# Ledger of designs, part 113: peptides against a protein of PDB entry 2FGR

Target 1, 331 residues: chain A of PDB entry 2FGR
Amino acid sequence: SSVTLFGIVDTNVAYVNKDAAGDSRYGLGTSGASTSRLGLRGTEDLGGGLKAGFWLEGEIFGDDGNASGFNFKRRSTVSLSGNFGEVRLGRDLVPTSQKLTSYDLFSATGIGPFMGFRNWAAGQGADDNGIRANNLISYYTPNFGGFNAGFGYAFDEKQTIGTADSVGRYIGGYVAYDNGPLSASLGLAQQKTAVGGLATDRDEITLGASYNFGVAKLSGLLQQTKFKRDIGGDIKTNSYMLGASAPVGGVGEVKLQYALYDQKAIDSKAHQITLGYVHNLSKRTALYGNLAFLKNKDASTLGLQAKGVYAGGVQAGESQTGVQVGIRHAF

## One batch from the design tools (peptide; made by RFdiffusion4, then SolubleMPNN)

Design b2_p15_7_s4 (from b2_p15_7, 11 letters changed)
Fold by OpenDDE base, seed 1:
Structure b2_p15_7_s4 (fold): chain B 331 residues (1-331), chain A 15 residues (1-15)
Amino acid sequence: as target 1 above (331 residues)
Amino acid sequence: SELLEKFYAELYSDE
């Protein structure tokens, strides 16, 4: 049996030129290159190729020392694994987000990530961004000649909001091909939630692919999210991402990523362009900088996610520029 | 998952 304590402390100085009032915000933020975290994990060999595992992980907020508390909401799983793959019980990334966010060159954090995994419709469920779920059972296959898959189901446990009575139910999964420099995946998911107290289905389809050329990596995402409401019509968003990364001088990495969010319900688009650089001082410590530009058109009010400084929206049709410069340390 | 383990292995490869 083994138990490992692990973590990341990622803290930055961040600036955005506009908030909801049109004013600039700046200060000390968190999780600009990687999500800050503290975790415990371990495995036990049960013999015969069977292993037990556990994973407990929570987010760290270095700017305020976790003033609002600490929990294991990032992951709290017990697992069995072997030649058959892995079964997990507990709160975790849902299989679709776990696989499809891997194509995001900005690691699903900071001001540069793909923001498609979002609550686009003021869904009242706690995880209506499609990233994690409570009461989750997940299964992941081994890799068979490149082919692999993951499946998940989360119990609603008769959670009600308004007239909705199955809030929090998740069903979803992905199929993938991972072989050498190539990765490609298709993910499908449905979550039961509520909007305005009425039952709503959050349907999601995501395609992802990447190719590592050695000198550079290309990555892309195509996603449709649809909140299917019984009354008021569907809230649909098509999100697109294309990114490239390249090693620099053996100690650094440069990243460039573009995303388009076509918000159909308001007939409005947002464009995001992010340039990032990571400089490794060691295997565990890095300096980084991110520069992001977000252009909202028409009724779009999206904001960059400068966690710890400002993560809210902007005025309709306004553009926002963000900067993060920080330190990431892993232990 | 193998991807998550790989990510953590890359971060902790010096132990």
Scores: peptide ipSAE 0.005, ipTM 0.315, DockQ to the pose 0.070
Fold by OpenDDE base, seed 3:
Structure b2_p15_7_s4 (fold): chain B 331 residues (1-331), chain A 15 residues (1-15)
Amino acid sequence: as target 1 above (331 residues)
Amino acid sequence: SELLEKFYAELYSDE
């Protein structure tokens, strides 16, 4: 058996030029390149190719020393794995987000990531961004000649909000082909939630692909998220992402990513473009910088996620510029 | 998949 303590402390100085009042915000933020975390994990060989595992991971907020406390909401799983793949029990990334966020060159964190995995409809469920779920059972296949898949189901446990029942139920999965420089995946998911106290289905379809040319990597995402409401019409968002990354001088990486969020319910688009650079000082320590531009059109109010500084929206139709410069240390 | 069909239909309608 093994037990490993691991973590990341990622802290930055961040700036955004506009908040909801049109004022700038700046300060010390967290998780600009990678989400800061503390975790414990371990495995036990049970013989015959069977292994037991556990994983406990929580977010660290270096700017305030976890003033709101610490929990294991990032992941709290026990698992069995072997030639059949892996079964996980507990809160985790849902299979769809686990796989499809891998195409995000900004690792689903900071001011540069693809923001499609979002609560687009003021859903009242705790995980209406489609990223994680409570009460989750997941299964991941081995890789068979490139082909692999993951499936998950989260129990609602009769959770209710307003008149909505089955809140928190998740069902979803992906199929993928991962072979050498090529990765491609299709994910489908549905969550039960509530909007305005009324039952709502959050449907999600995501297509992702990447190709590593050695000198550069290209990555893309296509996603539709639809909150199907019984009253008031559906809230649908089509999200698109295209990104490129390249190694620089053997110690650095440059990343450029564009995303478009077509918010159909408000007939408004938002454009995001981010330039990022990571400089590795060692295997464990890196400096990084991100520069992001978010252009909202019409009624769009999206804001960049400068965690620890400002992660709220802006005025309708306003643009926002964000900067992060920080240190990432892994242990 | 109905969801897949809707996704494709919407991708083409925005062009």
Scores: peptide ipSAE 0.006, ipTM 0.447, DockQ to the pose 0.011; fails the geometry check
Fold by OpenDDE base, seed 4:
Structure b2_p15_7_s4 (fold): chain B 331 residues (1-331), chain A 15 residues (1-15)
Amino acid sequence: as target 1 above (331 residues)
Amino acid sequence: SELLEKFYAELYSDE
């Protein structure tokens, strides 16, 4: 058996030129290149190719020392794995997000990530961004000649909000092909939630692909998220992402990513473009910088996620520029 | 699957 303590402390100085009032915000933020975390994990060989595992992971907020507390909301799983793949029990990334966020060159954190995995409809469920779920059972296949899949189901446990029942129920999965330089995946998910106290289905379809050319990597995402409401009409967002990354001088990586969020319910688009650079001082320590520009059109109010500084929206139709410069240390 | 067909139909309906 093994137990490993692991973590990342990622802290930055961040700036955004506009908040909801049109004012700038700046300060010390967290998780600009990687989500800061503390975790414990381990495995036990049970013989016959069967292993037990556990994983406990929580987010670290270095700017305030986790003033709001520490939990294992990132992951809290027990697992069995073997030739059949892996079964996980407990809160985790849902299979769709686990796989499809892997195409995000900004690692689903900071001011540059793909923001499609979002609560687009003021859903009242705890995980209406489609990223994680409570009460989750997940299964991941082995890789068979490149082909692999993951499936998940989260129990609602009869959670209700307003007249909505089954809140928190998740069902979803992906199929993928991962072979050499190529990765491609299709994910489908449905989550039960509530909007305005009324039952709402959050449906999500995501297509992702990447190709590593050695000198550069290209990555893309296509996503539709639809909050299906009985009253008020559906809230649909089509999200698109295209990114490229390249190694620089053997110690650095440059990233460029564009995303478009077509918010159908408000007939408004937002454009995000982010330039990032990571400089590895060692295997465990890096300096990084991110520069992001978010252009909201019409009624769009999206904001860059400068965690720890400002992650709220902006005024409708306003553009926002964000900068992060920080240190990432892994242990 | 019926679900997949619905998703695809919804993706292309806005074109």
Scores: peptide ipSAE 0.000, ipTM 0.430, DockQ to the pose 0.011
Fold by OpenDDE base, seed 5:
Structure b2_p15_7_s4 (fold): chain B 331 residues (1-331), chain A 15 residues (1-15)
Amino acid sequence: as target 1 above (331 residues)
Amino acid sequence: SELLEKFYAELYSDE
């Protein structure tokens, strides 16, 4: 058996020009290029092509030294894998997010990422952003000539919020084609949650695709998230993303990504554009800078996710500019 | 948007 300790410490100086009061925020933030993490993982060869695995991973907050504690909420799985694929038991990325966030050129972190995987409806469930689930069983197929799939089910364990039952139940999966420079995926998921103490289904459909041209990569996402409420009508958001990345000088990467969030329930749109640059000092260490602009229209109050500095919303219809400059170190 | 709505309708219309 093998055990590997691994991690990333990503800390930055961040600035946003507006918070909910219209004031600027600045300071030391975390996870601008990659989510800071500490993890343990390992595998055991059981013979006959069967392997056991474990993975324990938690988020690190370098700015405050994890003042609120440490946990393994990022992933806590035991697995069996072989020619049949992989079965995982435990908290993890749900299959849909695991696959479809891979098309986000900003690695689902910092001020530049696609923010479609979000709690759009003030859902009261712990994972109403559709990213992870407790009590999860997942299965991932092998890659067969490019075709692959993942499926997951999370038990609700009779969790209730208000009058809502089955809170935390997840069912979902994706199908994908990954072959050479091309990747394309379709993901579908439903989560049971509550809004205002009432049963709500969070339905999600996501399409993703990318193509690596060698000199540049293009990536795109199309997503609809719908919180289906029995009372008050559905809360629907259509999210769109288009991004491009290119290597620069053999040691750098530039990224540009645009996202549109069409928030139907409030008939309001938000536009996000982010320019990022990563400079690799080594295989393990990089400097990076992100510049993001978020334009809210009408009743939209979205804010950039400058984790550790300010990740809240802004006043309705206000625009926000964010900057992160930081160091990422992997070990 | 319309394509996604059609897909949603197909997947969730049976409830």
Scores: peptide ipSAE 0.000, ipTM 0.434, DockQ to the pose 0.010

Design b2_p15_8_s1 (from b2_p15_8, 8 letters changed)
Fold by OpenDDE base, seed 1:
Structure b2_p15_8_s1 (fold): chain B 331 residues (1-331), chain A 15 residues (1-15)
Amino acid sequence: as target 1 above (331 residues)
Amino acid sequence: LTVFFGPNPRVEVEE
């Protein structure tokens, strides 16, 4: 059997000009270009084209040395794979997030990422952001002439919150076309959760596409999340993203990404624009800088996710500027 | 047990 130890330590100096009180925050943050992680993975050839696999991965917090502990909440799977594709058992990215976040040019971390995969409704489920699930079974097809798909189901195990049952149940999947410079995907998901102790369905639809022109890459996302409450109106958010990246001087990459979050339940929009640069010092070490601007309108209170420094909201209708400058090291 | 050390930092979607 083989085991690979791998990881990333990404730590930055971060600044945001405004918190919930209107004050600036600054310090050491984590995961500005890539989520800091420690993982173990391996495979066993079982013969006949069948392989067993395992994957254990947890987040690293370089600023405090994992003061809250270490766990494998990023991924804890056992799998079988072969010509039929791959079946996974255990906590993982749900298939919809695993595929559709691949269109985020900021790798779903730091102050620049697409923030559409979010708990928009104060859902009481642990994974109401639509990113991961406990008790997950996933299946991924092979790639057939560009076409591929993934499906997942997570057991609720009769978890209850208030009067809500089936909390944590997930069902979802995607279909995709990945061929040469083109990638396109459609994802659908439903999670059972609770809002205010009442049963709620978190429905999600996401369309993603990217095209690599060689000199630059374009990427886009269209997403709707809808928390359908048994009592009260739906909490709906439409999220849009458009980004571009380009290589610079053979050792750098520049990224520009815009996102719009149309929060229908509060009739309020937020606009995010981020400029990023990564400078590769080696294959394993990079310097990076991110500059993000978040403009909230009306009742919107969204904040940039400067993990380790400040990831909270701002006052309604306030704008926030964030900066991260850091080191990413992979091993 | 063969232990490999190596960056396969897939830009795994940082979720």
Scores: peptide ipSAE 0.036, ipTM 0.659, DockQ to the pose 0.097; fails the geometry check
Fold by OpenDDE base, seed 3:
Formats: structure tokens, sequence, C-alpha cells
Structure b2_p15_8_s1 (fold): chain B 331 residues (1-331), chain A 15 residues (1-15)
């Protein structure tokens, strides 16, 4: 049996030129290149190719020393794995987010990531961004000549909000082809939630692909999220992403990513473009910088996620520029 | 210690 203590401390100086009042915000932020975390994981060989595993992981907030406390809400799983793949029990990434966020060149973190995995409808469920779930059972296949899949179900446990009686139920999965330089995936999910105290289905479809040319990598996402409401009509968002990354001088990586968020319920688009650079000082320590521009049109109020400094929206139709410069250390 | 930089460890199926 093995137990590994691991973590990441990622802290930055961040700036955004506009908040909800139109004022600039700046300070010390967290998780600009990777989410800061502390975790414990381990495996036990049970013989015959069967392994038991556990994983406990929580977020670290280096700017305030976890003033709100510490928990294992990032992942808290027990697993069995073998030639059949892996079964997980416990809070984790849902299979769809686990696979499809892998195409985000900014690792779903900081001011540069694809923001499609979002609560677009003021959903009242705890995980209405479609990223994680409580009470989750997941299964992941092995890779069969490139083909792989993952499936998950989360129990609602009769959680109610207003008249909604199945809040937190998740069902979803992906199919993928991962072979050499190519990766491609299709994910489908439905989550039960509430909006305005009424039962609402959050449906999600996501296509992702990437290709590594050696000298550069291209990556793309196509996503539709749809909050199906009984009253008031559907809240639909189409999200698109295209990104490129390239190694620099053997010690660095440059990233450029564009995203478009077409928010159908408000007939409004937002455009995001991010330039990032990571400089590896070692295998475990890196410096990084991110420069992001978010242009909201019409009624769109999206804000960049400068965690620890400002992660709120802006005024409708306003643009926001963000900068992060930081240190990432892994242990 | 393979440090995977990312929000989530990929399912490494150890073959």
Amino acid sequence: as target 1 above (331 residues)
Amino acid sequence: LTVFFGPNPRVEVEE
C-alpha cells in the first residue's frame, strides 16, 4: 500500500480593470495556472490485477490561509481499479467535465479558461456549473485501441428546493478516442436543479478535440448548455473555444485561447481571448503570466475569474481586461 | 512524484 501527500500552491498578483461598479481591482489571488490544493491519495494492491484506491483533495487559498476552512470538496473518492477500468464512489468531477475540460489549455483555472461549464441560469443547485457532484458513482473504461468512455450517476437523495424534488441528480458520460497526437470526445449530461424554486433540467452536450503537432498543440471545444424550465422558456448557451499552445526554449510554454459564449436567452455574446506564458524554473516550480480580455455585448455581464481578487460580473456590455502574474509550486 | 499540472488528474489507468 502507498499513501502520497501532494499539493499545489499557486498564488499570484492579479488585476482587473473593471468590477460591477466599473472600478479596478487588484491584489493577491490564488489558482492562476493551477488550482491550489492539498491532497492525500493511495493505492493497495489486492492481487489478481485488482487495486483499491482512495483520493482526498481540497482547495488551498494561499492569500488568506483558508480562512473559510478546509474540506475535501475537490475529490473524496474510494475506488476499485483493474483490467476492467475504474469504479469510483464519492464526490468528484463528473465524467463529462473530467474529460472535456482536458481540452482547455488553461486547465479550467485562472482568468484564461473556457468558462462554458457554468451555471448560466441562476440554478439553485450546489454544482449547477456541471463540474462536480456529490453522491457520485463513476466508471471509467480502459483505453481500447484509443477508444475510452466514462459514465456517472449522482443521487439526489430527495433534496428539494421549492417544488423541485430531485435536485443534484446527475447522469452523464462521454465517449472518446485518444491515440497518439489525437484526442476527440463527446460528452452528454443531464443534471436536475431548480431555478426560481421550480424544477429545471440542465442539459449539456460537449464536443472536444485536440491534436499535438509536436511543435504546437491545437485544441477546440463546442458546447451547448440548456436549462429547461417549465416557466419562462429555456436558457440556452452555445460556447465555442479554440486554442493553441507551443513549447518555448525547452523551459516555457505559450498559450493562446479564444472563446465565444452565445447566451441565447439574453441574445448576447461574450468574447474571451487569453494569452498565457508558463516558465518552468524546475519540474515543480513555475512562474506564469496571463493576460485576458473579455468583451461583453448587449446584456452580457461575464467577468474573468481572478480568484481571490475579483470573480464577479461587470456591467452589461462592458469589457474587462485581466492580468495575473504568479508562482506555482507543486509538492 | 509525477506532478500533473491541471485542475483534475486524468484517469491514469495504469496499464
Scores: peptide ipSAE 0.009, ipTM 0.524, DockQ to the pose 0.044
Fold by OpenDDE base, seed 4:
Structure b2_p15_8_s1 (fold): chain B 331 residues (1-331), chain A 15 residues (1-15)
Amino acid sequence: as target 1 above (331 residues)
Amino acid sequence: LTVFFGPNPRVEVEE
């Protein structure tokens, strides 16, 4: 059997020009280019093409040294894999997020990522962003001539919030085509949650695609999230993303990404534009910079996610500018 | 048991 210790330490200096009070925030933040992590993984060959695996991964907060503790909330799985694909048991990315966030050129972290995978409705479930689930069983197919799929089910374990039952139940999956420069995927998910102590379904549909032209990569996402409430009507958000990345001078990468969040329940839009640059000092060490602009319209209060510095909202209709400059080191 | 050190070779979606 094998065990691999791995990790990333990503720490930055971050600035946002506005918080909820209209004041600037600045300091040392984390996970600006990559989520800082520490993990253990391993495999055992069981013979006959069957393998057992485990994966334990937690987030690292380099700014405070994990003052709140360390856990394996990023991933905590045991798996069997073979010619049939892979079955995973345990907390993980749900199949929909695992696949569809791969089209985010900012790797679902820092101030630049696609923020569509969000709790749009003040859902009371722990994972109402649609990213991960507890008590998850996942299955991933092999790649069949480009075609692949993933499916997942998370048990609610009779978790209740208010009058809502089945909180934390997830069902979802994706179908994808990954061949050469092309990737395209469709994901569907439903999660049971509560809003205001009432049963709510978080429905999600996401379409993603990317094409690598060699000299540049184009990527896009189309998403609808809908928190279906029996009382008060649905909370629907349509999210759109278009991004491009290009290698620079053999050691760098530039990224530009636009996202639009059309928040139907408040009839308000937010526009996000992010410019990123990564400079590889080595295979494992990079410098990076991100510049993000978030424009809220009308009642929109979205904030950039400068983890470790400020990740809250802003005043309605306010714009926020964010900067991150940092070091990423992988081991 | 063989112990290895190294980055995740898979581009895991960093969430």
Scores: peptide ipSAE 0.043, ipTM 0.672, DockQ to the pose 0.100; fails the geometry check
Fold by OpenDDE base, seed 5:
Structure b2_p15_8_s1 (fold): chain B 331 residues (1-331), chain A 15 residues (1-15)
Amino acid sequence: as target 1 above (331 residues)
Amino acid sequence: LTVFFGPNPRVEVEE
């Protein structure tokens, strides 16, 4: 059997001009271009086209050396794969996030990503951002003529919060068409959670598409997240993203992405625009820079995710500017 | 135990 050790160390100098007090924050941050990680994976050929697999992956915090510890919360799966596709058992990206975040040109990382996959409602579940789940069973189809799909179910294991039962239950999936330069996907998910100790359904619908013109790539997302509270009415956010990327000089990539977060429960919008550049020094090492602007309107308090420096909100209606300059190394 | 340094897992969504 073979075991592969792999990882990414991504560390940056980051700045944001405003925190929740209106003060600037700056320092050494993590995961500006890619999420820093350490992983182990392997496969075993069982014959007849059947393979067993495992994957263990945790986040690395290069700024503090994982002072809060290390875990395999990114992924901890065992799998069987073959001509039928792949079945995974264990904590992982839920199928919807795994597919639909692929349209984010900032790879769901740093100050530039699409922030639609979020806990919009102070949900009390562990994964109310809709990104990962515990106790997950996932199935992924092969790609057949461009068509592919993924499905997942996570067991709640009778988890309760307040009067809410079934907390942590996930059901969701996507259908996609991936052929040459074109990718398009539809994702649907529901999570059971609690808000204020009351049963709440986190419903999510996401459409994504991208097209690679060779000289540039366009990508887009349309998402609705709705926390359907048993009492108190729905908390709905419509999120939109449009991005473009282009190769520069064979060694670089420029990215521009815009997102709009229409937070219906507070009748408030936030606008995010990010310019990113990646310079590949090698296949494994890159320099990068990100410049992001987040404009909150009215009651919106969203903040840029300068992980390791400041990832909190700002004052209502305040705008935030963020910068990251860093090194990414993959091994 | 053969430890391979795998090719860059470019394909996985970073979240």
Scores: peptide ipSAE 0.028, ipTM 0.635, DockQ to the pose 0.101

